# Peptides against a protein of PDB entry 5LHZ: the designs that were tried, part 63

Target 1, 78 residues: chain A of PDB entry 5LHZ
Amino acid sequence: QLLKSVFVKNVGWATQLTSGAVWVQFNDGSQLVVQAGVSSISYTSPNGQTTRYGENEKLPDYIKQKLQCLSSILLMFS

## One batch from the design tools (peptide; made by RFdiffusion4, then SolubleMPNN)

Design b2_p18_5_s4 (from b2_p18_5, 9 letters changed)
Fold by OpenDDE base, seed 2:
Structure b2_p18_5_s4 (fold): chain B 78 residues (1-78), chain A 18 residues (1-18)
Amino acid sequence: as target 1 above (78 residues)
Amino acid sequence: SQQQQLEQVLKKVQSFLK
């Protein structure tokens, strides 16, 4: 279930779920899912390929950039 | 609470960025 959705100009949509997850749908067609209580994050590329990353894993720069964006978005929710 | 979960997500994201 969706709790709150925020439209972010030039970024996409960010949604807080009742599950404790935040789901970001970027304008480029990619997606991020970060969930409380889950050690990994999920990234789905525009072509639909999904990859899970652990906290100690070396992240691609484009993932870091999207996470930084998400960090800023989360401050808008709180 | 939902707010606590949001804070946990924020902390997680920040951890990934370190």
Scores: peptide ipSAE 0.739, ipTM 0.938, DockQ to the pose 0.782
Fold by OpenDDE base, seed 4:
Structure b2_p18_5_s4 (fold): chain B 78 residues (1-78), chain A 18 residues (1-18)
Amino acid sequence: as target 1 above (78 residues)
Amino acid sequence: SQQQQLEQVLKKVQSFLK
């Protein structure tokens, strides 16, 4: 269930779900899903490959950049 | 609440960025 969606210029769409997840659809075709109560985050590359990352894993720089972007987006929901 | 959920997501993201 979609709760709230916002268009973020030069980034894409960010959606809060009733599940407690935030789903970001980036303009490059990639996606991030971060959910409260789940120990991992989900990244889907433009080619459709999905990878889950745990908090203890070393993240690729491009993932870190997208997470940094997400942190800024989350402030738009507050 | 949904606001609390957002805050938890933010904390999670920040944790991943540490």
Scores: peptide ipSAE 0.740, ipTM 0.939, DockQ to the pose 0.792
Fold by OpenDDE base, seed 1:
Structure b2_p18_5_s4 (fold): chain B 78 residues (1-78), chain A 18 residues (1-18)
Amino acid sequence: as target 1 above (78 residues)
Amino acid sequence: SQQQQLEQVLKKVQSFLK
């Protein structure tokens, strides 16, 4: 279930789920899901391919950029 | 709480960015 959705200009939509996850739908069609208690993050590319990344993996730069963006968004939520 | 969960998500994201 959705708890709170926030529109972020030039980024997309960020939604807090009752599960504790945060779901970001980026304007480029990609998606990120980050959830407490789960060791990996989920990224879905615009073409619909989903990849999970572990904390110790080297992330693609575009993923890092999206995570940095998410970090800023999360600060807005709180 | 939901706020605590949000904080945990933030911490996780920051960890991934290290």
Scores: peptide ipSAE 0.740, ipTM 0.938, DockQ to the pose 0.804
Fold by OpenDDE base, seed 3:
Parts: C-alpha cells; sequence; structure tokens
Structure b2_p18_5_s4 (fold): chain B 78 residues (1-78), chain A 18 residues (1-18)
C-alpha cells in the first residue's frame, strides 16, 4: 500500500510504502526498491530485468549514482 | 513508526554507498 508519493523534478517519483519500503521510479524507466529489514536492494532496469544487490558486494557505478539520488530524496522526506 | 522506517532506509542506502 502506498503512503506517500513525491514527484521529484528531473528524477521521477518516490513513494513510501506501508511495508517500510521506498520505491523510486526514475525517468529513464528504471526502478529502485529499498526496504527496512531486508539486507538487499532491488534494481529494475528499463527493460524490466530485476537484480538484487547485497550490502557487501561491489555495485555498478550507475547503481551507486541512483542510490546517491535516493539518499538526497530521503533527506527531503525527513 | 513510519519515520523510523524511513530512517532505516536512509541508513541502509548510506551503508551501500560507503
Amino acid sequence: as target 1 above (78 residues)
Amino acid sequence: SQQQQLEQVLKKVQSFLK
């Protein structure tokens, strides 16, 4: 269930879910899901392929960039 | 709380970026 959705100019939409997850839909068609209590993050590419990344693995640079963006968004939510 | 959940998400993201 959706709690709050925020439109972020030149980025996309960020949604807080009742589950404790934050779901970001980027303008390029990719998506990130980060959830409290889950050790991995979920990235969905524009073509619909989903990959989960663990906290201790090396991330692709484009994932890091999107996480940096998400970090900034989360600070706006606070 | 929802705020605590949000803070946990932020901490997780920051952890991934370290």
Scores: peptide ipSAE 0.739, ipTM 0.938, DockQ to the pose 0.801

Design b2_p18_6_s1 (from b2_p18_6, 9 letters changed)
Fold by OpenDDE base, seed 3:
Structure b2_p18_6_s1 (fold): chain B 78 residues (1-78), chain A 18 residues (1-18)
Amino acid sequence: as target 1 above (78 residues)
Amino acid sequence: MSSLIQKLLEKIQKFLEA
């Protein structure tokens, strides 16, 4: 279920779910899901391809950049 | 800051440092 959704300038939409996940829909069409208690993150590219990454896996730089962006967004939720 | 947000931030940092 959707708990809270906020518009983030120059980023897109960020939604907190009752599951403990945060779902970001970026303006470039990509999506990122980070959920507490789960050892992986989910990234969906603009073409719709979804990839899960493990905590010990080296991430592509563009994913790191989006995670860093998400970090900033999370501070907005605080 | 909520405990959930804190946990998510810490999780993200782990991914960034991997």
Scores: peptide ipSAE 0.728, ipTM 0.928, DockQ to the pose 0.764
Fold by OpenDDE base, seed 4:
Structure b2_p18_6_s1 (fold): chain B 78 residues (1-78), chain A 18 residues (1-18)
Amino acid sequence: as target 1 above (78 residues)
Amino acid sequence: MSSLIQKLLEKIQKFLEA
């Protein structure tokens, strides 16, 4: 269930879910889901392939960049 | 800042530092 959706210029859409997750749909077609209380994050590539990463895993740089972007977006919800 | 957003930010930082 959706709580709030915001359009982020040059990024895409960010949606807060009732589950405690934030779902970002990037302009490049990729997606990122980060949820409180869950030890993993979910990244979906533009081709629709989804990968879950654990907290202790070394992330690809492009994922880190998306996460940094998400951090900035999260501040918009505060 | 909500507690949820703060938790998410902290979680993201853990991933970035791994």
Scores: peptide ipSAE 0.729, ipTM 0.928, DockQ to the pose 0.736
Fold by OpenDDE base, seed 2:
Structure b2_p18_6_s1 (fold): chain B 78 residues (1-78), chain A 18 residues (1-18)
Amino acid sequence: as target 1 above (78 residues)
Amino acid sequence: MSSLIQKLLEKIQKFLEA
């Protein structure tokens, strides 16, 4: 269930879910899901391939950039 | 800052520092 969706210029859409997750749909077609209480994050590439990463895994730089972007968005919600 | 947002920020930070 969706709580709130916010349009972020030059980024895409960020949606807060009742599950405690934040779902970002980037303009490039990729997606990122980060959920409280879950030890992994989910990234979906523009081609639809989904990968889950654990917190101890080294992330690709392009995903780190998207996570940093998400952090900035979250701060706007605070 | 809400507790949820704080938790998410801290979670993301862990991933960024790995």
Scores: peptide ipSAE 0.727, ipTM 0.927, DockQ to the pose 0.752
Fold by OpenDDE base, seed 5:
Structure b2_p18_6_s1 (fold): chain B 78 residues (1-78), chain A 18 residues (1-18)
Amino acid sequence: as target 1 above (78 residues)
Amino acid sequence: MSSLIQKLLEKIQKFLEA
């Protein structure tokens, strides 16, 4: 269930879910879901392939970049 | 900063540092 969606220029949409997750839909068609209390994150590539990554797993740089972007968005909410 | 946002930020940092 959606709580609130925020449009972020040159990035896409960031949505807070009632589950405690944030769902980002990037302009490149990829998606990222980060949820508090869960030890993994979910990344969906533009082709629709979804991969879950553990917190101790080495992430590809392009995903790290998106996570950093999300962090910047979250900081703007503070 | 909300508790949720802080939790999310901390979680993301863990992933970035892995």
Scores: peptide ipSAE 0.730, ipTM 0.928, DockQ to the pose 0.801

Design b2_p18_6_s2 (from b2_p18_6, 10 letters changed)
Fold by OpenDDE base, seed 3:
Structure b2_p18_6_s2 (fold): chain B 78 residues (1-78), chain A 18 residues (1-18)
Amino acid sequence: as target 1 above (78 residues)
Amino acid sequence: TQELIEKLLQKIQKFLNA
């Protein structure tokens, strides 16, 4: 369930879920879900394939870039 | 909430530094 969605210029949409997760839908069609109490993150590629990554796993650079972007978004609302 | 944002920021930083 969605609580609030915010349009972020030149990025896409960031949505707060009732679960405590943040769901980002990027303009390139990819998606990222991050939840504070969960030890993994979920990335969905533009082709619809979803992969979960653990916190001790080295991430591909393209995912790191998305996470850095999300970090910047969160800082704007802090 | 601010608390949620802080938790998420900390989590993201862990992933970025792994």
Scores: peptide ipSAE 0.700, ipTM 0.926, DockQ to the pose 0.868
Fold by OpenDDE base, seed 4:
Structure b2_p18_6_s2 (fold): chain B 78 residues (1-78), chain A 18 residues (1-18)
Amino acid sequence: as target 1 above (78 residues)
Amino acid sequence: TQELIEKLLQKIQKFLNA
């Protein structure tokens, strides 16, 4: 269930879900889902491949960059 | 909510520091 969606210039769309998750749809076609209370994150590449990462895994740099971007977005609403 | 944002930020930081 969607709560609200925000268009973020030069990034894409960020959507808050009732589950406590934030779903980001990046302009490059990739997607990122981060949910409170869940020990993993979900990344979907532009080709549609989805990978879940645990908090103890070392992330690829490109995903770290997107997470950093998301953190910046979240801070805009803090 | 602000509380949710803080939780998400904290979680993201854990991933970034792994």
Scores: peptide ipSAE 0.700, ipTM 0.926, DockQ to the pose 0.829
Fold by OpenDDE base, seed 5:
Structure b2_p18_6_s2 (fold): chain B 78 residues (1-78), chain A 18 residues (1-18)
Amino acid sequence: as target 1 above (78 residues)
Amino acid sequence: TQELIEKLLQKIQKFLNA
């Protein structure tokens, strides 16, 4: 369930879920879900393919960039 | 919440440093 959605210019939408997750819908059509208490993240490419990554797994740079973007967004609300 | 944000930030940092 959704708690709050925020529009971020030139990025997309960031939504807080009741689960403790943040769901980002990027303008390029990709999506990212990061949830507290879970050791993995979920990335969905623009074509709809979803991949889960573990915290010890080396991520592609394009996903790291999106995570950094999310971090910047979260810091704005801290 | 602030606590949740901090938890998420720390988690993300772990992924970025892997």
Scores: peptide ipSAE 0.702, ipTM 0.927, DockQ to the pose 0.829
Fold by OpenDDE base, seed 2:
Structure b2_p18_6_s2 (fold): chain B 78 residues (1-78), chain A 18 residues (1-18)
Amino acid sequence: as target 1 above (78 residues)
Amino acid sequence: TQELIEKLLQKIQKFLNA
């Protein structure tokens, strides 16, 4: 369930879930889900393919960029 | 919450530094 959604200009939507996760829907159609207490993150490409990555796994640069973007968004609320 | 945000930020950093 959704708690709060924020529109971020030139990025997309960032939503806080009751699960403790943050769900980002990027303008390019990709999605990212990051949840505290879970050892993996979920990335969904624009074509709908979902991949889970572990903490020790080398991420593609384009995903790192989106994680950095999410980090910047979260910092706005800290 | 602020605590949740901090936990998420720390988690993200782990992924970025992997």
Scores: peptide ipSAE 0.697, ipTM 0.925, DockQ to the pose 0.864

Design b2_p18_6_s3 (from b2_p18_6, 9 letters changed)
Fold by OpenDDE base, seed 2:
Structure b2_p18_6_s3 (fold): chain B 78 residues (1-78), chain A 18 residues (1-18)
Amino acid sequence: as target 1 above (78 residues)
Amino acid sequence: QSSLIQKLLQKIQKFLNA
């Protein structure tokens, strides 16, 4: 269930879910889901391929970049 | 909500620092 969606210029949409997750839909068609209480994150590439990463895994730089972007978004509402 | 945001931020930092 969706709580609120925010349009972020030059990024896309960020949505807070009742589950405690934040779901970002980037303009490039990729998606990122980060959920409180879950030790992994979910990335979906523009072609629809989804990969889950654990916190001890080294992330691809392009995913780190998107996570940093998400952090910036979250900080705006903290 | 602020607590949730902080939890998410801390989680993301763990991933970024791995």
Scores: peptide ipSAE 0.707, ipTM 0.915, DockQ to the pose 0.829
Fold by OpenDDE base, seed 4:
Structure b2_p18_6_s3 (fold): chain B 78 residues (1-78), chain A 18 residues (1-18)
Amino acid sequence: as target 1 above (78 residues)
Amino acid sequence: QSSLIQKLLQKIQKFLNA
């Protein structure tokens, strides 16, 4: 269930879910879901393939870049 | 929301530092 969706210039859309997750839909077609209380994050590539990463896994740099972007977005919500 | 956002920020940082 969606709580709030915001348009982020040059990024895409960021949506807060009732689950405690934030769902980002990037302009490049990729998606990122980060949820409090869950030990993994979810990345979906533009082709629709989804990969879940654990907290202790080393992430690809492009995922790290998306996470940094998400951090900036979250600061906008605060 | 602020507490949730802080939790998410900390979570993300853990992933970035893995």
Scores: peptide ipSAE 0.710, ipTM 0.917, DockQ to the pose 0.823
Fold by OpenDDE base, seed 1:
Structure b2_p18_6_s3 (fold): chain B 78 residues (1-78), chain A 18 residues (1-18)
Amino acid sequence: as target 1 above (78 residues)
Amino acid sequence: QSSLIQKLLQKIQKFLNA
């Protein structure tokens, strides 16, 4: 499942999965999974509650911030 | 690898612009 895990300062860990997904474990205990070819993203709160969001629904700002952070990380990997 | 990253970036942008 896991290909590579990278420690990202002030963010947490970013892991590439064999599925084509990236899994981010943030320092605040939350998690984000974004997978190519899937129309939704998965967010897990620090308390362990998981929510899936579709690409057409309005995201909470705190999740947008995490996605923006992930974009920055991905750009560095490209 | 780079193509996968681009796909992920594109996907994220769609979510950010919703």
Scores: peptide ipSAE 0.710, ipTM 0.916, DockQ to the pose 0.838
Fold by OpenDDE base, seed 3:
Structure b2_p18_6_s3 (fold): chain B 78 residues (1-78), chain A 18 residues (1-18)
Amino acid sequence: as target 1 above (78 residues)
Amino acid sequence: QSSLIQKLLQKIQKFLNA
């Protein structure tokens, strides 16, 4: 279930879910889901391919950049 | 809710530093 959705300028939409997850829909068509209590993150590329990454896994730079962006978004909501 | 955000921030930092 959706808890709330916010539009983020030059980023896209960020949605908080009742599950404790944050779902970001980026303007480039990609998506990122980060959920508390889960040891992985989910990234969906613009073509619809979804990949899960583990906590100890080295991430592609473009994923790191999006995570950093998400971090900034979360700070806005704190 | 604030605690959730902090948990998410900490989680993200773990991934960024992996």
Scores: peptide ipSAE 0.709, ipTM 0.916, DockQ to the pose 0.851

Design b2_p18_6_s4 (from b2_p18_6, 7 letters changed)
Fold by OpenDDE base, seed 2:
Structure b2_p18_6_s4 (fold): chain B 78 residues (1-78), chain A 18 residues (1-18)
Amino acid sequence: as target 1 above (78 residues)
Amino acid sequence: SSSLIQQLLSKIQRFLNA
C-alpha cells in the first residue's frame, strides 16, 4: 500500500510504501524501488524491463545517477 | 521515520560505492 506520494519537479513522483520502501517514478518512464533491510534494489526501464541489483555488483552509470537523485530526495525529508 | 530514511540513505551509498 501507498503511504504518501510527493511530486518532485524535474524528476517525477516519489512514493513511500507501507513496506518501508521508496518508489520513484521518473519522468522518462523508468522506476526505482529501494527498501531497507533488503539486499537488492529494483530498476524498471521505460520499456518495462525490470532488473534487480545486489549491493556488491557494479551498477550502470545511468542507474547510479538515479540513485543519487533519490538520495537527494530522501535528504529533503530527513 | 528518520531511522528508515537513514537506513535507505546508507543502503544507497553502499550501492553507489560498489
Scores: peptide ipSAE 0.747, ipTM 0.931, DockQ to the pose 0.881
Fold by OpenDDE base, seed 3:
Structure b2_p18_6_s4 (fold): chain B 78 residues (1-78), chain A 18 residues (1-18)
Amino acid sequence: as target 1 above (78 residues)
Amino acid sequence: SSSLIQQLLSKIQRFLNA
């Protein structure tokens, strides 16, 4: 369930879920879900393809960029 | 919560450094 959704200028929407996950819906149509206590992250491309990545995998640069963006968002709330 | 945010930040950093 949704706890809170926040509009982030020039990024999109960031939503905190009751599960402890953060769900970001980027303006480019992609999505990222990161949840504490889970060994993977979920990325959905603009075309709707979803891929889960493990912690030991080398991520594509475009996903790293979005993770860094999410990190910056989280820092705003810390 | 602050603890949850720190957990998420730490997790993200691990993924970025893989």
Scores: peptide ipSAE 0.747, ipTM 0.931, DockQ to the pose 0.832
Fold by OpenDDE base, seed 5:
Structure b2_p18_6_s4 (fold): chain B 78 residues (1-78), chain A 18 residues (1-18)
Amino acid sequence: as target 1 above (78 residues)
Amino acid sequence: SSSLIQQLLSKIQRFLNA
């Protein structure tokens, strides 16, 4: 369930979930879900394919870019 | 909360540095 959704100019929407996760819906149609206390993150491509990545995995650069974007968003909330 | 945000930020940094 949703707690709060924030529109981010030129990025998309960032939503805090009651689970403690943050869900980002990017303008390119991709999505990220990052949740504290979970060992993985979830990326969904624009075509709907979802991939979970572990903390010790080497991430694709485009995923790192999305995560960095999310980090910037979260910093605005802190 | 601020604490949750910090947890998420730390987690993201770990992923970025892997």
Scores: peptide ipSAE 0.748, ipTM 0.931, DockQ to the pose 0.862
Fold by OpenDDE base, seed 4:
Structure b2_p18_6_s4 (fold): chain B 78 residues (1-78), chain A 18 residues (1-18)
Amino acid sequence: as target 1 above (78 residues)
Amino acid sequence: SSSLIQQLLSKIQRFLNA
């Protein structure tokens, strides 16, 4: 379930879930889910394709950019 | 919570540094 959603200018929406996850819906139509206690992250491309990445995998640069963006968003929640 | 946020931030950094 949803705890809280915030609009982030020039980014999209960021939502905290009761599961301990943060779900970002980017303006480009992509999505990112990062959850505490889970060893992977989930990225959904604008075409709806979802890919899970483990923490030891080399990430595509565009994923890294979105993760950096998410880090900035998380600081807004604190 | 702040603790959860720190956990998430730490996790993200691990992914970024892989």
Scores: peptide ipSAE 0.748, ipTM 0.931, DockQ to the pose 0.812

Design b2_p18_7_s1 (from b2_p18_7, 7 letters changed)
Fold by OpenDDE base, seed 3:
Structure b2_p18_7_s1 (fold): chain B 78 residues (1-78), chain A 18 residues (1-18)
Amino acid sequence: as target 1 above (78 residues)
Amino acid sequence: SSALIQQLLEKVQRFLNA
């Protein structure tokens, strides 16, 4: 279930879920889900392929860029 | 909640610093 959705200029939409997750839908069609209490993060590419990454994995640069963007969004929620 | 957002921020930062 959705708790709150906010439009983020030049980024897309960010939604807080009742599960304790934040779901970002980027303008490029990709998606990122970060959930408290889960050891991984979920990235969905524009073509719909979903990949889960663990905390100790070396992340692709484009994923790091998305995560940095998500950090900025989270600060807006604070 | 503020606590949840802080938890998520810390989690994301751990991933970025891996």
Scores: peptide ipSAE 0.744, ipTM 0.932, DockQ to the pose 0.802
Fold by OpenDDE base, seed 4:
Structure b2_p18_7_s1 (fold): chain B 78 residues (1-78), chain A 18 residues (1-18)
Amino acid sequence: as target 1 above (78 residues)
Amino acid sequence: SSALIQQLLEKVQRFLNA
């Protein structure tokens, strides 16, 4: 379930879920889900393919860029 | 909560530093 949704200019929508996750829907059609208590993060590409990454896994640069963006978004919820 | 957001921030940072 949704707790809070925020429109982020030039980025997309960010939603906090009751599960302890934050779900970002980027304008390019991609998505990120980061959830507390889970060892992985989830990225969904614009074509709908979902990949889960572990904490010690080397991330593609485009994922890192979106995670950096997510960090800024998370501060909006604090 | 602020605590949850902080946890998520720290998690994201760990992923960025991997």
Scores: peptide ipSAE 0.744, ipTM 0.932, DockQ to the pose 0.832
Fold by OpenDDE base, seed 1:
Structure b2_p18_7_s1 (fold): chain B 78 residues (1-78), chain A 18 residues (1-18)
Amino acid sequence: as target 1 above (78 residues)
Amino acid sequence: SSALIQQLLEKVQRFLNA
């Protein structure tokens, strides 16, 4: 279930879910889901391929950039 | 800020620092 959705200029849409997750739909067609209480994060590429990353796993730079963006978005929700 | 948002912020930061 959707709790709150925000349009973020030059980024896309960010949605807080009742599950305790934040779901970002980026303008490039990729998606990122970060959920409290889960040990991994989920990234979906524009072609629809989903990859889960663990906390101790080295992330690709483009994922790190999206996570930095997500941090800024989370501050908007606070 | 909510506790949930804080939890998510901390989680994201852990991933960024891996």
Scores: peptide ipSAE 0.744, ipTM 0.931, DockQ to the pose 0.752
Fold by OpenDDE base, seed 2:
Structure b2_p18_7_s1 (fold): chain B 78 residues (1-78), chain A 18 residues (1-18)
Amino acid sequence: as target 1 above (78 residues)
Amino acid sequence: SSALIQQLLEKVQRFLNA
């Protein structure tokens, strides 16, 4: 269930879920979900492929870039 | 909540620093 959705210019949409997650839908069609209390993050590529990453995994640079963007979004919500 | 956002921020930072 959706709690709040915010349009982020040049990024896409960021949504807070009632589950305690933040869901970002990027303009390129990719998606990122980060949820408190869960040991992994979820990335969905534009083609619909979903990958979960653990905290100790080396992330692809393009994922790190999107996480950095998410960090900025989270700061706006704080 | 602010607490939730802070938890998410810290989590993201851990992933970025892995």
Scores: peptide ipSAE 0.744, ipTM 0.932, DockQ to the pose 0.860

Design b2_p18_7_s2 (from b2_p18_7, 7 letters changed)
Fold by OpenDDE base, seed 4:
Structure b2_p18_7_s2 (fold): chain B 78 residues (1-78), chain A 18 residues (1-18)
Amino acid sequence: as target 1 above (78 residues)
Amino acid sequence: SSSLTQQLLEKVQRFLNA
């Protein structure tokens, strides 16, 4: 369930879930889900394909860029 | 919450530094 949704200019929408996750829907159609207490993160590409990454796994640069963006977004929920 | 946000920030940073 949703707790709070924030529109982020030039990025998309960020939603805090009751599960302890933050769900970002980027303008390019991709999505990120980062949840506390879970060992992985979830990325969904614009074509709808979802990939889960572990903490020790090397990430593609384009995902790192979105995680950097997410770090800034997370401050909106603090 | 601030504590949850901090947890998520730290998690994201760990992923970025992998």
Scores: peptide ipSAE 0.726, ipTM 0.927, DockQ to the pose 0.807
Fold by OpenDDE base, seed 1:
Structure b2_p18_7_s2 (fold): chain B 78 residues (1-78), chain A 18 residues (1-18)
Amino acid sequence: as target 1 above (78 residues)
Amino acid sequence: SSSLTQQLLEKVQRFLNA
């Protein structure tokens, strides 16, 4: 269930879910889901391929960049 | 909520520092 969605200039859409997750739909067609209480994060590439990453796993730089962006978005939600 | 936001921020930071 969607709780609220925010348009983020030059980024895309960020949605807070009732599950305790934030879902970001980036302008490049990729998606990122980060949920509280879950040990992994979910990234979906523009072609629709979904990959889950663990906390101790080294992330690709492009994923880190998106996570940094998400951090900024989260600060706006607080 | 602020508490949820904080939880998510901390989680993201852990992933960034892996």
Scores: peptide ipSAE 0.726, ipTM 0.927, DockQ to the pose 0.844
Fold by OpenDDE base, seed 3:
Structure b2_p18_7_s2 (fold): chain B 78 residues (1-78), chain A 18 residues (1-18)
Amino acid sequence: as target 1 above (78 residues)
Amino acid sequence: SSSLTQQLLEKVQRFLNA
């Protein structure tokens, strides 16, 4: 369930879920889900392919860029 | 909440620094 959705200029939409997750829908069609208490993160590419990454994995640079963007969004929520 | 936001921030930073 959705708790709150906010429009983020030049990024897309960020939604807080009742699960304790934040779901970002980027303007390029990709999506990122980060949830507290879960050991992985979920990235969905614009073509709909979803990949889960563990904390110790080497992330692709484009994923790191999305995560850095998410960090900035989270700082706005603080 | 502030606590949840902080938890998520810390998690994201761990992934970025892996």
Scores: peptide ipSAE 0.726, ipTM 0.927, DockQ to the pose 0.827
Fold by OpenDDE base, seed 2:
Structure b2_p18_7_s2 (fold): chain B 78 residues (1-78), chain A 18 residues (1-18)
Amino acid sequence: as target 1 above (78 residues)
Amino acid sequence: SSSLTQQLLEKVQRFLNA
């Protein structure tokens, strides 16, 4: 369930979920879900493939770039 | 909430620093 969606220029949409997650839908069609209290993050590629990453895993650089973007978005929400 | 945002921010930072 959605709480609020915010358009982020040159990024896409960032949505707060009632679950305590933030869901980012990027312009390239990929998606990122980060939820408080969960030990993993979820990335969905434009082709629909979803991968969950643990906190101690080495992330692909393109995932890190999107996480950095999310970090910037979160700072705007704080 | 501010608390939730901070929790998410800290989580993201942990992932970035892994």
Scores: peptide ipSAE 0.726, ipTM 0.927, DockQ to the pose 0.846

